# Designs tried in a protein design run: peptides against a protein of PDB entry 1BH9. Part 12

Target 1, 89 residues: chain A of PDB entry 1BH9
Amino acid sequence: FSEEQLNRYEMYRRSAFPKAAIKRLIQSITGTSVSQNVVIAMSGISKVFVGEVVEEALDVCEKWGEMPPLQPKHMREAVRRLKSKGQIP

## One batch from the design tools (peptide)

Design b1_p15_2_s2 (made by RFdiffusion4, then SolubleMPNN; from b1_p15_2, 9 letters changed)
Fold by OpenDDE base, seed 4:
Structure b1_p15_2_s2 (fold): chain B 89 residues (1-89), chain A 15 residues (1-15)
Amino acid sequence: as target 1 above (89 residues)
Amino acid sequence: DRLFEFALEYYLKHY
């Protein structure tokens, strides 16, 4: 893959949700305390979800004949398409 | 994706 793709992948790989924020969010939903492993697991799932949306948004951007950076309209359309495909509820 | 596989496995085991 291209240098640009590699750079994007590296930035994605290095990105992470703050553990404290994820922990608080989960606890606010479940009403109970959660372990570190639960936080790690949910952080991973969330990161993959964001990655899938961004990947779809990049495809949308390309199909619309537009150039990065991604705009809100690309993200909205990506979510719509992923729902249509049954990839997200 | 190793992280995804781990997260999914963990989720399925505990929920």
Scores: peptide ipSAE 0.037, ipTM 0.607, DockQ to the pose 0.041
Fold by OpenDDE base, seed 5:
Structure b1_p15_2_s2 (fold): chain B 89 residues (1-89), chain A 15 residues (1-15)
Amino acid sequence: as target 1 above (89 residues)
Amino acid sequence: DRLFEFALEYYLKHY
């Protein structure tokens, strides 16, 4: 990995979703309260998901011959591609 | 991704 890639990864690694926000979001979907373990698990899964989308978006950006920062168009295209590949629903 | 699969299974089981 390049230094730039490592720096980006470090920022990603240090990022975290607020537990309270995740809990509220899950509960808004489920309609019921969820345990702390569920919040922790879903937080981790969500982070991985975001990482996968960003990784795809970076690939899109590169393939389009563009430079960072990522733009909404890259993110939208990334999601489309991941759906097309069957990697996300 | 294993975590994604876990999330999917969890979702399908509960919702």
Scores: peptide ipSAE 0.034, ipTM 0.591, DockQ to the pose 0.047
Fold by OpenDDE base, seed 3:
Structure b1_p15_2_s2 (fold): chain B 89 residues (1-89), chain A 15 residues (1-15)
Amino acid sequence: as target 1 above (89 residues)
Amino acid sequence: DRLFEFALEYYLKHY
């Protein structure tokens, strides 16, 4: 694939959600403290989810004959498509 | 991805 695609992939692979932020978010929802392992698990799942949505959005962008950067419309369409395919709730 | 693998394992153990 292209150098641009490789660069985007590398940035994604190196990215990570701050543990403290994830912990705070989960606790705001559950109303109680969560373990480090829960934070790690949720962080991993979240990263995969974001990656899948972005990948779908890039596909949408390409299919619409448009060029990056991704816009909200691409993300919204990506989510719609993933839901229709049963890949996300 | 190791994070995905961990998350999957965690899910399978708890759900």
Scores: peptide ipSAE 0.036, ipTM 0.595, DockQ to the pose 0.039
Fold by OpenDDE base, seed 1:
Structure b1_p15_2_s2 (fold): chain B 89 residues (1-89), chain A 15 residues (1-15)
Amino acid sequence: as target 1 above (89 residues)
Amino acid sequence: DRLFEFALEYYLKHY
C-alpha cells in the first residue's frame, strides 16, 4: 500500500452501515423480520460492494488523468464499467 | 427475494 492507499483503506475499514437502518431496509423489501446474522451478512456484502465501486471509480479517475477527490462523474462511469463487466446487475 | 438473490450471487462471484 502507498501512504494514500493506506489512508483510504483505514477510512473504509472504519466505516459501517448502521445495523438498524440495514435491518429496516431488508425488512421493507422482504416484508418479514430478519435475524441479526442476516443483517451482519448483508451489511458486509454491501460494504464490499461499495468498496469495489469506489475502487473502480479511482481507476477511472486515474485513467482520465485526474486526481482525487472522486466526483460524481467518476462514480457514474465506474458503475457503467462494472455493469459492462458483469460484476453488478 | 430479489435482494437476497443478488447478494448471494454477488458473494459467489467474488468469494
Scores: peptide ipSAE 0.033, ipTM 0.576, DockQ to the pose 0.062

Design b1_p15_2_s3 (made by RFdiffusion4, then SolubleMPNN; from b1_p15_2, 7 letters changed)
Fold by OpenDDE base, seed 1:
Structure b1_p15_2_s3 (fold): chain B 89 residues (1-89), chain A 15 residues (1-15)
Amino acid sequence: as target 1 above (89 residues)
Amino acid sequence: DELFRFALEYYLENY
């Protein structure tokens, strides 16, 4: 990693979704309560997913000749690209 | 937010 990449990674590593929010979201989908372990697992998966989107958005930003911070237009394009690649349904 | 919710739903239904 470059210094900047490392800094971004550290920010990513330290970030987290609120457990309560994840729990509520899962329960809204499943229609029933879920265990703490399920919340932890889904939180981790969600973090990885967000990481993949952000990584793609950074690529978009670079390819457009722009510099961070990321803007909504980068995120929108990233999602489009990931869908076209089959990485997002 | 919508994408995120969809992604979680997709995961739960397919994996």
Scores: peptide ipSAE 0.032, ipTM 0.598, DockQ to the pose 0.111
Fold by OpenDDE base, seed 5:
Structure b1_p15_2_s3 (fold): chain B 89 residues (1-89), chain A 15 residues (1-15)
Amino acid sequence: as target 1 above (89 residues)
Amino acid sequence: DELFRFALEYYLENY
């Protein structure tokens, strides 16, 4: 890995979704309250998802010959590509 | 995708 990649990884590792926000998001989908353990599990899954999308978005940005920071168009394209690859539903 | 929207907002807010 390059130093830049390591720095990005460090920032990613140190970041976390607020538990309250995750809980609200899940409950908006399920329509019912969820346990703390569900929030913890979904927080981890969500972080992995973000990591995968950001990684793909960085590739999109590079392939489009553009420079950081990432923009919504990179994120949307990343999701489209990941779906086409079958890496996300 | 609700998770995507949340993730995007989180990214733009923190990165």
Scores: peptide ipSAE 0.028, ipTM 0.575, DockQ to the pose 0.681
Fold by OpenDDE base, seed 3:
Structure b1_p15_2_s3 (fold): chain B 89 residues (1-89), chain A 15 residues (1-15)
Amino acid sequence: as target 1 above (89 residues)
Amino acid sequence: DELFRFALEYYLENY
């Protein structure tokens, strides 16, 4: 791993989603209240997903010859590529 | 936040 990759990983590892925000988002989708365990599980899964998308988006940004910060177009293209690779449905 | 919302919705609908 390069130093840059390690630094990105450390920043990612230290990042977190507020439980209240995750709870509100889940409940807005399901229409019902969810348990703390569901919030914890979804928080972890969501972090993994976001990390994978961001990593792909950084690759997209680089391949397009552009510089950070990431833009919505990079994130959308990352999702398209991950779907194409079969990494996400 | 749109992609995040999409991911959560997709997961909840399929898993």
Scores: peptide ipSAE 0.034, ipTM 0.621, DockQ to the pose 0.076
Fold by OpenDDE base, seed 2:
Structure b1_p15_2_s3 (fold): chain B 89 residues (1-89), chain A 15 residues (1-15)
Amino acid sequence: as target 1 above (89 residues)
Amino acid sequence: DELFRFALEYYLENY
């Protein structure tokens, strides 16, 4: 676990989706207004999900002998692998 | 929190 990886984790931990954006996204799916608590809960879930995908994508990038920044192909492959592992549906 | 748990598990599994 390198210093760079730890630094990325700290940056990730401190980051957050804008509440308004999360609310809009949820409402686009549910078709109705949602409470603040729902936004908070979904924001947390989304953050964890993104973190897992990014970590997998970084692993893919490394295994392919490539260097950051991550590209769409890394993200797509990460999703495929996570699905294969049962980490995401 | 869940994020910290994930990070810790990731560390333990890979390093």
Scores: peptide ipSAE 0.025, ipTM 0.501, DockQ to the pose 0.045

Design b1_p15_2_s4 (made by RFdiffusion4, then SolubleMPNN; from b1_p15_2, 7 letters changed)
Fold by OpenDDE base, seed 3:
Structure b1_p15_2_s4 (fold): chain B 89 residues (1-89), chain A 15 residues (1-15)
Amino acid sequence: as target 1 above (89 residues)
Amino acid sequence: SELFDFAMEYYLENF
């Protein structure tokens, strides 16, 4: 692993979604209030999801010969690729 | 999706 890869991983590892934001997001989707336990669970799942997408997006960015920071186009392309690989639903 | 949009926004704000 390169130093850059390690640095990205460390940033990801240390990052966390605010509980309030996750709660609001879930409630927006479900239309109902959710418990703290659900927020905690979804926070973890979401972090994994974001990490996988970001890693793929960084690869996309590099393959396109572009420089960070990531743009929406990289993120969306990453999702497409991950779906194609069956790595995300 | 809303989740993806949120994830992207979070990334842009924190990474």
Scores: peptide ipSAE 0.130, ipTM 0.711, DockQ to the pose 0.650
Fold by OpenDDE base, seed 4:
Structure b1_p15_2_s4 (fold): chain B 89 residues (1-89), chain A 15 residues (1-15)
Amino acid sequence: as target 1 above (89 residues)
Amino acid sequence: SELFDFAMEYYLENF
């Protein structure tokens, strides 16, 4: 990674989804209320997932010879690559 | 996926 990409990655790693947002997302998918412990668990899993996608997307951006910030095309390509590597389903 | 879509939206809104 370039220094700029590394700094951007660190910003992503330091960020966190608000519990309320995660709770709303889960409830929109499950159609039912979820406990605080479920929100905490899913928050951690989601952070790991987002971190891996962003890291791969930054790599994609660099390999394509492009400069940050990340664009949707980088994120989409990152997911495709992670799937091919078997890192995500 | 729903989670990916959420992640993308979060990224676009906060970064």
Scores: peptide ipSAE 0.125, ipTM 0.708, DockQ to the pose 0.639
Fold by OpenDDE base, seed 2:
Structure b1_p15_2_s4 (fold): chain B 89 residues (1-89), chain A 15 residues (1-15)
Amino acid sequence: as target 1 above (89 residues)
Amino acid sequence: SELFDFAMEYYLENF
């Protein structure tokens, strides 16, 4: 890992999605209020998911010969690639 | 999507 990669990992490790934000996000998707346990479960899953997407997006950015910060095009391409790899349904 | 928007916002704020 480069120093920059390590720093990003440390920031990721220390971070957490606010429960309120996750709850609102889930409710925007489901259209219904969700329980605390669902929020807790989805918070953990979401952290892993975002981490994997960002990692892939950074790889995309590098492969395209571009420099950070990531742009929507990198994130969208990352999701597309992860789907192709079977990492996302 | 809402999920995509959230992921982007989170990235920009933390990375």
Scores: peptide ipSAE 0.126, ipTM 0.701, DockQ to the pose 0.487
Fold by OpenDDE base, seed 1:
Structure b1_p15_2_s4 (fold): chain B 89 residues (1-89), chain A 15 residues (1-15)
Amino acid sequence: as target 1 above (89 residues)
Amino acid sequence: SELFDFAMEYYLENF
């Protein structure tokens, strides 16, 4: 990793979705209460998901000859590509 | 999806 890449990785590694926000989001979808373990599991899955999307988006940004910071168009394209590759549903 | 929208917003505000 370059120093810049390492810094981005460290920011990602230290980041976390607020548990309360995740819990509220899940409950808004299911309409029922969820356990703390479910929140923890979904938090982890969400972090992995975001990491994969951001990594792909950085690649998109580079391939388009553009410079950071990432924009919504990069994120949207990343998702499309990951779906095409079968890496995400 | 709602999850993606949430993730996107979180990214934009924290990265």
Scores: peptide ipSAE 0.122, ipTM 0.709, DockQ to the pose 0.699

## One batch from the design tools (peptide)

Design b1_p16_1 (made by RFdiffusion4)
Fold by OpenDDE base, seed 1:
Structure b1_p16_1 (fold): chain B 89 residues (1-89), chain A 16 residues (1-16)
Amino acid sequence: as target 1 above (89 residues)
Amino acid sequence: DELAEKMAEVSRLLME
């Protein structure tokens, strides 16, 4: 893999959503308190989701013959493609 | 387990 690909992997691996922010977000939606384990699980799932969307968006950008940074149009197209493939709801 | 598998998949994709 290229140096750029390695860099993307490292950035993804090191990234994480703040637990406090995730907890507040979940509680604002559910209206009740949530356990730490729920926050951890939701954080992980969210990270995977974001990673998949970004990866698809990068693929879109490349296939369109464009260069980073990603633009909203790439993200929208990525979501569309993932939905079409049945990879996301 | 499913989460771990998906994380591994994304990792592989990012390195392709």
Scores: peptide ipSAE 0.053, ipTM 0.565, DockQ to the pose 0.049; fails the geometry check
Fold by OpenDDE base, seed 4:
Structure b1_p16_1 (fold): chain B 89 residues (1-89), chain A 16 residues (1-16)
Amino acid sequence: as target 1 above (89 residues)
Amino acid sequence: DELAEKMAEVSRLLME
C-alpha cells in the first residue's frame, strides 16, 4: 500500500456501524428482537460489503486515470461492475 | 488480502 492507501485502510478498519442502530434497523425489518450475535454478524457483513464496493470504486477511479476522493460516478460504476461480476445482486 | 480476511471472519461468525 501507498501511504495514502494505508491511511484509508486504517480508517476503514477502525470504522464500524453503531450496534444500536444496526439492531434497530434489523428489528424494523424482521419485526422481532435480535441477539447480539446477529447484530455483530450483520454489522460485519455490511462492513465487508461496503469494503468491496469501495475497493471496486477505487479500482474504477484508478482505471479512469483519476485520483481520490471518490465521486458518485465511481460508486455507481463500481456497483455496475460488481453486478456484472455477479458479486452483488 | 485484508478484505478476504474480514470475509473469512464474518463467515466464522455466521457458523457459530
Scores: peptide ipSAE 0.022, ipTM 0.510, DockQ to the pose 0.031
Fold by OpenDDE base, seed 2:
Structure b1_p16_1 (fold): chain B 89 residues (1-89), chain A 16 residues (1-16)
Amino acid sequence: as target 1 above (89 residues)
Amino acid sequence: DELAEKMAEVSRLLME
Protein backbone atom coordinates (compact mmCIF):
# COMPACT_ATOMS: atom_id res chain seq x y z
CA PHE B 1 0.00 0.00 0.00
CA SER B 2 1.01 3.57 -0.64
CA GLU B 3 1.00 6.04 2.22
CA GLU B 4 -2.31 7.42 0.96
CA GLN B 5 -3.87 3.95 0.73
CA LEU B 6 -2.66 3.08 4.20
CA ASN B 7 -4.08 6.29 5.60
CA ARG B 8 -7.45 5.62 3.95
CA TYR B 9 -7.49 2.12 5.39
CA GLU B 10 -6.81 3.43 8.88
CA MET B 11 -9.58 5.99 8.61
CA TYR B 12 -11.93 3.32 7.27
CA ARG B 13 -11.01 0.91 10.06
CA ARG B 14 -11.77 3.53 12.70
CA SER B 15 -15.07 4.63 11.17
CA ALA B 16 -18.42 3.24 12.24
CA PHE B 17 -22.09 3.80 11.57
CA PRO B 18 -23.85 4.99 14.72
CA LYS B 19 -26.24 2.32 16.00
CA ALA B 20 -29.05 4.82 16.43
CA ALA B 21 -28.74 5.97 12.82
CA ILE B 22 -28.68 2.41 11.48
CA LYS B 23 -31.66 1.48 13.63
CA ARG B 24 -33.66 4.44 12.36
CA LEU B 25 -32.73 3.70 8.76
CA ILE B 26 -33.73 0.03 8.99
CA GLN B 27 -36.96 0.93 10.73
CA SER B 28 -37.76 3.46 8.02
CA ILE B 29 -37.44 0.66 5.46
CA THR B 30 -39.07 -2.24 7.33
CA GLY B 31 -41.74 -0.20 9.06
CA THR B 32 -41.17 -2.10 12.31
CA SER B 33 -38.74 -2.03 15.22
CA VAL B 34 -35.54 -4.05 14.95
CA SER B 35 -33.44 -5.84 17.54
CA GLN B 36 -29.97 -4.83 18.67
CA ASN B 37 -28.51 -7.90 16.96
CA VAL B 38 -30.03 -6.89 13.63
CA VAL B 39 -28.54 -3.41 14.00
CA ILE B 40 -25.11 -4.88 14.77
CA ALA B 41 -25.27 -7.27 11.83
CA MET B 42 -26.41 -4.59 9.39
CA SER B 43 -23.76 -2.18 10.67
CA GLY B 44 -20.98 -4.65 9.93
CA ILE B 45 -22.33 -5.73 6.56
CA SER B 46 -22.91 -2.12 5.55
CA LYS B 47 -19.37 -1.11 6.46
CA VAL B 48 -17.94 -3.90 4.31
CA PHE B 49 -20.26 -2.96 1.49
CA VAL B 50 -19.29 0.72 1.61
CA GLY B 51 -15.62 -0.23 1.71
CA GLU B 52 -15.93 -2.40 -1.38
CA VAL B 53 -17.82 0.29 -3.30
CA VAL B 54 -15.29 2.97 -2.38
CA GLU B 55 -12.40 0.69 -3.34
CA GLU B 56 -13.99 0.08 -6.74
CA ALA B 57 -14.69 3.80 -7.15
CA LEU B 58 -11.04 4.65 -6.44
CA ASP B 59 -10.03 2.12 -9.08
CA VAL B 60 -12.44 3.72 -11.54
CA CYS B 61 -11.07 7.16 -10.78
CA GLU B 62 -7.51 5.98 -11.38
CA LYS B 63 -8.36 4.09 -14.57
CA TRP B 64 -10.06 7.20 -15.94
CA GLY B 65 -6.85 9.12 -15.33
CA GLU B 66 -8.48 11.36 -12.74
CA MET B 67 -7.46 12.39 -9.24
CA PRO B 68 -9.40 12.26 -5.97
CA PRO B 69 -11.64 13.28 -4.36
CA LEU B 70 -14.22 10.80 -5.59
CA GLN B 71 -17.15 12.25 -7.48
CA PRO B 72 -20.67 10.89 -7.95
CA LYS B 73 -19.74 9.66 -11.43
CA HIS B 74 -17.05 7.41 -9.92
CA MET B 75 -19.50 5.98 -7.40
CA ARG B 76 -22.12 5.32 -10.07
CA GLU B 77 -19.59 3.58 -12.30
CA ALA B 78 -18.28 1.55 -9.36
CA VAL B 79 -21.78 0.26 -8.61
CA ARG B 80 -22.29 -0.66 -12.26
CA ARG B 81 -19.01 -2.58 -12.35
CA LEU B 82 -19.72 -4.40 -9.10
CA LYS B 83 -23.14 -5.41 -10.40
CA SER B 84 -21.52 -6.65 -13.60
CA LYS B 85 -19.06 -8.71 -11.57
CA GLY B 86 -21.88 -10.12 -9.47
CA GLN B 87 -20.47 -8.57 -6.31
CA ILE B 88 -23.72 -6.78 -5.54
CA PRO B 89 -27.34 -7.35 -6.65
CA ASP A 1 -9.94 -2.72 14.95
CA GLU A 2 -13.54 -1.60 14.49
CA LEU A 3 -14.09 -3.51 11.24
CA ALA A 4 -12.71 -6.75 12.66
CA GLU A 5 -14.88 -6.40 15.75
CA LYS A 6 -18.01 -5.78 13.71
CA MET A 7 -17.31 -8.68 11.37
CA ALA A 8 -16.62 -10.98 14.29
CA GLU A 9 -19.96 -10.03 15.78
CA VAL A 10 -21.72 -10.55 12.46
CA SER A 11 -20.07 -13.95 12.08
CA ARG A 12 -21.25 -15.02 15.53
CA LEU A 13 -24.78 -13.87 14.79
CA LEU A 14 -24.87 -15.70 11.46
CA MET A 15 -23.70 -18.92 13.10
CA GLU A 16 -26.23 -18.81 15.96
Scores: peptide ipSAE 0.023, ipTM 0.542, DockQ to the pose 0.027
Fold by OpenDDE base, seed 3:
Structure b1_p16_1 (fold): chain B 89 residues (1-89), chain A 16 residues (1-16)
Amino acid sequence: as target 1 above (89 residues)
Amino acid sequence: DELAEKMAEVSRLLME
């Protein structure tokens, strides 16, 4: 890791999604209440997913010859590329 | 490490 990469990683690993918000989001999709374990599992999976998308988006931004901060177009393109690579459905 | 903690919990849950 470069110093910049290390700093981003440190900030990333210390961040978290609020359990209540995740629970409400899942319930809005499923239409029923979910267990604490489901919330924990989904929180972890979601964090990994977000990290992967952001990493891809940073790569997109760089490859397009653009400078930070990331914009919605970078995020959208990142998702498209990850799908193309078969890394996400 | 929040991420590590969550991943550990997920790991334990998946192995139950």
Scores: peptide ipSAE 0.024, ipTM 0.555, DockQ to the pose 0.028

Design b1_p16_1_s1 (made by RFdiffusion4, then SolubleMPNN; from b1_p16_1, 7 letters changed)
Fold by OpenDDE base, seed 2:
Structure b1_p16_1_s1 (fold): chain B 89 residues (1-89), chain A 16 residues (1-16)
Amino acid sequence: as target 1 above (89 residues)
Amino acid sequence: DEFAEKLAELMKKLAE
């Protein structure tokens, strides 16, 4: 890994969704209260998902010959590509 | 990915 890649990994590793926000979001979707374990699981899954999307977006940015920071167009293209690859529904 | 591994472990525990 390059120094830049390592730095991104460290930032990613240290990042986390606030439990309260995740709980509220899940409850707004499910219509019922959720346990702490559900919040923890969903937080982790969401973090992995975001990581995969960002990784793909960075690849898109590079392939388009553009420089950071990532823009909405990179994120949209990343999602499209991941769907095409069957990595996300 | 160490995080992914830890997440997988957590998911396994929750499934028990």
Scores: peptide ipSAE 0.022, ipTM 0.518, DockQ to the pose 0.027
Fold by OpenDDE base, seed 4:
Structure b1_p16_1_s1 (fold): chain B 89 residues (1-89), chain A 16 residues (1-16)
Amino acid sequence: as target 1 above (89 residues)
Amino acid sequence: DEFAEKLAELMKKLAE
């Protein structure tokens, strides 16, 4: 990885969704209290999902001959591509 | 992806 890529990775690695917020969100959907493990699992899945979208968006940006930072158009195209690949609904 | 691997491991543990 380049220094820039490494930096982005480190930022991603250190990023996390607030447990309390995730717990509240899940409970708002399920209507019942959830365990800490469920919160951890969902937080992880969410982080992976964001990572996959960002990765695809960076690929889009590169393929379009553009440079970071990512723009909404890259994110939108990334989602479209991931849908076509069957990676997201 | 190290994180993905860790997540997979966690999911396996939760399934037990």
Scores: peptide ipSAE 0.023, ipTM 0.516, DockQ to the pose 0.027
Fold by OpenDDE base, seed 1:
Structure b1_p16_1_s1 (fold): chain B 89 residues (1-89), chain A 16 residues (1-16)
Amino acid sequence: as target 1 above (89 residues)
Amino acid sequence: DEFAEKLAELMKKLAE
């Protein structure tokens, strides 16, 4: 892996959703309290999802011959491609 | 992927 790839991975690894916010969001949907383990699991799943979208967006940006930072057009195209691949609904 | 591995491990524990 290149240094750039490593740096992106480290930034991704260090990022996280606030537990309190995730808990509130889940509870607003379920209508009842949820355990800490559920919050942790959902946080992880959400992070993986965001990571996949961002990774695809970076690929789009590169293929278009452009440089970061990512723009809305990259994100929109990424989602479109992931849907086409059946990786997201 | 280290994160993916950790997540998989967590999911296994929750499934027990």
Scores: peptide ipSAE 0.022, ipTM 0.503, DockQ to the pose 0.027
Fold by OpenDDE base, seed 5:
Structure b1_p16_1_s1 (fold): chain B 89 residues (1-89), chain A 16 residues (1-16)
Amino acid sequence: as target 1 above (89 residues)
Amino acid sequence: DEFAEKLAELMKKLAE
């Protein structure tokens, strides 16, 4: 990996969703309380999902001949492409 | 499953 890739990975690894916010979000969907383990698992899944979207968005940005930082248009296109590839629902 | 493997790897790293 390049230094830039390593830096992005480290920043990604250190980032986290607030547990309270994730718990509230899940509960708003399920309509019932959830355990700490569910919050941890869902937080991890969400983090991986965000990572995949960002990775695709960076690829979009590059293919469009543009430079960071990522813009909303890159994120929207990334989601569209991931859906097309069947990588996200 | 690639997604599951990535998640597992992430969880292992977070547990370090």
Scores: peptide ipSAE 0.021, ipTM 0.507, DockQ to the pose 0.040

Design b1_p16_1_s2 (made by RFdiffusion4, then SolubleMPNN; from b1_p16_1, 9 letters changed)
Fold by OpenDDE base, seed 1:
Structure b1_p16_1_s2 (fold): chain B 89 residues (1-89), chain A 16 residues (1-16)
Amino acid sequence: as target 1 above (89 residues)
Amino acid sequence: DEFAERLAKLSEELAK
């Protein structure tokens, strides 16, 4: 891995959704309280999802010969490609 | 992927 790749991974690894916010969001959908483990699990799954989208967006940015920061157009294209690959609904 | 491994372990624990 290149230094840049490692740096991106570290930033990703260190990032996290606030537990309280995730808990509130889940409860607003389920209509009932959820356990801490559910919050942790959903937070992890959500992080993986975001990570995959961002990774694809960075690839798009590079293929278009552009440099970060990512722009909405990169994110939109990333989602489109991931859907085409069947990686996301 | 360290994070992926951690998530896998977590999922296993939750499945018990």
Scores: peptide ipSAE 0.026, ipTM 0.536, DockQ to the pose 0.027
Fold by OpenDDE base, seed 2:
Structure b1_p16_1_s2 (fold): chain B 89 residues (1-89), chain A 16 residues (1-16)
Amino acid sequence: as target 1 above (89 residues)
Amino acid sequence: DEFAERLAKLSEELAK
């Protein structure tokens, strides 16, 4: 890893979705209360998902010859590419 | 990805 990549990884590793917020979001979708394990699992899956999208967006930004910070157009293109690759539905 | 690996382990434990 380059120093920049390492720094991004460290920031990613230290980041986390607030448990209470995740619980409320899931419950708003499921219509019922969820267990602590469900919140933990969904938090982890969500973190991985965000990481993959950001990684793809950074690649898009670079391939377009642009510099950070990431813009909505990079995120939209990243999602499109990930869908094309079958990495997200 | 170390986090992904830890998540995989957690998933396995929850599936037991």
Scores: peptide ipSAE 0.027, ipTM 0.542, DockQ to the pose 0.027
Fold by OpenDDE base, seed 3:
Structure b1_p16_1_s2 (fold): chain B 89 residues (1-89), chain A 16 residues (1-16)
Amino acid sequence: as target 1 above (89 residues)
Amino acid sequence: DEFAERLAKLSEELAK
């Protein structure tokens, strides 16, 4: 892939969700405390999910003949397209 | 991707 793609990947790779925030979010849904491994696993899955949405959003932006940065409309359309493709529920 | 590979390995460890 291109240098631009590599740079985006490196930034993506280095990014991380705050552990405490993820733990609180999970617990707000489950109604009980969760282990560190669950937080780590969910953080990783969430990161992959965000990466997929952003990638799709960039494609949407390009297909609409628009230029970055991404806007909420691109993200919303990306989610719709991923759902239609069956990539996300 | 490196991250995906690491995540896969982590998943394997958690599945034990």
Scores: peptide ipSAE 0.028, ipTM 0.545, DockQ to the pose 0.027
Fold by OpenDDE base, seed 4:
Structure b1_p16_1_s2 (fold): chain B 89 residues (1-89), chain A 16 residues (1-16)
Amino acid sequence: as target 1 above (89 residues)
Amino acid sequence: DEFAERLAKLSEELAK
């Protein structure tokens, strides 16, 4: 990794969704209280999902000959590509 | 992806 890539990775690694917020969100969908483990699992899955989208978006940005920061157009294209690859519905 | 691998391990544990 370049220094910039490493920095982005570290920021990603240190990032996390607030447990309380995730718990509330899940409960708003399920209509019932959820366990701590469910919150942890969903938080992790969500983080991985975001990471995959961002990774794809960075790839799009690079392939288009552009430089960060990512723009909405990169994110939109990333989603399209991930759908095409069957990684997301 | 290290995090993904850790998540996979966690998922396995939760499935028990």
Scores: peptide ipSAE 0.028, ipTM 0.549, DockQ to the pose 0.027

Design b1_p16_1_s3 (made by RFdiffusion4, then SolubleMPNN; from b1_p16_1, 9 letters changed)
Fold by OpenDDE base, seed 5:
Structure b1_p16_1_s3 (fold): chain B 89 residues (1-89), chain A 16 residues (1-16)
Amino acid sequence: as target 1 above (89 residues)
Amino acid sequence: DEFAEELAKLSEELAK
């Protein structure tokens, strides 16, 4: 557990999606209003999902012998790998 | 943990 990992964890922990945006997004999909609790749950799940994608992207970046910051190509490859592993739909 | 609690509640609702 390096200092860089700890720093990324702290930044991740402090980050959050705006509730209003999440609520609007969910409602655009469900076609009806959702409760605050649903927004909280979905916000958390979304945060975890983003964290997993970023973690995979960092691994891709490292395996390609490249250095941060992450680029779109790392994110795209991360998603492909996660799908291949069955970790995301 | 607010998230864990709400996730548990949501999961319970989805299981019905």
Scores: peptide ipSAE 0.032, ipTM 0.581, DockQ to the pose 0.023
Fold by OpenDDE base, seed 1:
Structure b1_p16_1_s3 (fold): chain B 89 residues (1-89), chain A 16 residues (1-16)
Amino acid sequence: as target 1 above (89 residues)
Amino acid sequence: DEFAEELAKLSEELAK
């Protein structure tokens, strides 16, 4: 892996959604309280999802011969491709 | 792995 790839991975690894925010969001949807374990699981799933979208966007950016930072057009194209691949509903 | 463990627990809970 290149230094750039390593830096991106480390940044991703260290990132996380605030537990309190995730808990509130889930509870707003379910209408009931949720356990800490549910919050942890949902936080992880959400992180993986965001990571996959960003990874696809970076791939799009590279294939278009462009350089970071990512722009809305990269994100939109990434989502489109992921939907086409069946990775996003 | 914390995530994997909690996902397994959650999956079991949701399957009930």
Scores: peptide ipSAE 0.028, ipTM 0.576, DockQ to the pose 0.022
Fold by OpenDDE base, seed 4:
Structure b1_p16_1_s3 (fold): chain B 89 residues (1-89), chain A 16 residues (1-16)
Amino acid sequence: as target 1 above (89 residues)
Amino acid sequence: DEFAEELAKLSEELAK
């Protein structure tokens, strides 16, 4: 990994969705309160998902011969590619 | 790790 890639990885590793926010979001969908364990699981799954999208977007950016920061066009293309690969519905 | 364990538990619950 390059220094830049390593730095991005560290930033990703240290990042996390606020538990309170995730809990509120889930509850707004389910209509009922959720356990702490559910919040932890959903937070982790969400982080993995976001990581996969960002990784794909960075790949798109590189393949297009462009440099970060990521732009909406990279994110849109990333989603398209992930959908094509069957990684997202 | 915590996430993996909770994911496993959640998966089991959802599979019921």
Scores: peptide ipSAE 0.031, ipTM 0.578, DockQ to the pose 0.022
Fold by OpenDDE base, seed 3:
Structure b1_p16_1_s3 (fold): chain B 89 residues (1-89), chain A 16 residues (1-16)
Amino acid sequence: as target 1 above (89 residues)
Amino acid sequence: DEFAEELAKLSEELAK
């Protein structure tokens, strides 16, 4: 990895969704309280998911012959492609 | 890494 890649990874690793918000979101879906470990797990999975979508979106942007920053259309297309590949439901 | 540790635990449980 280049120094730039390492820096991006460190920033990504340190980033996280607000725990309280994740907890409330999960509870709104399940209809009941969830454990701290569930919140931690879901927070991590969510971060990984977002990372994968962004990676796909960057690929879409490149394939369309466009330059960053990413736009909503790239994100939407990324999701469509990931669904088509069976990587997300 | 909190997430990594928790993921490892969950993976272990699912592997049983």
Scores: peptide ipSAE 0.026, ipTM 0.551, DockQ to the pose 0.024

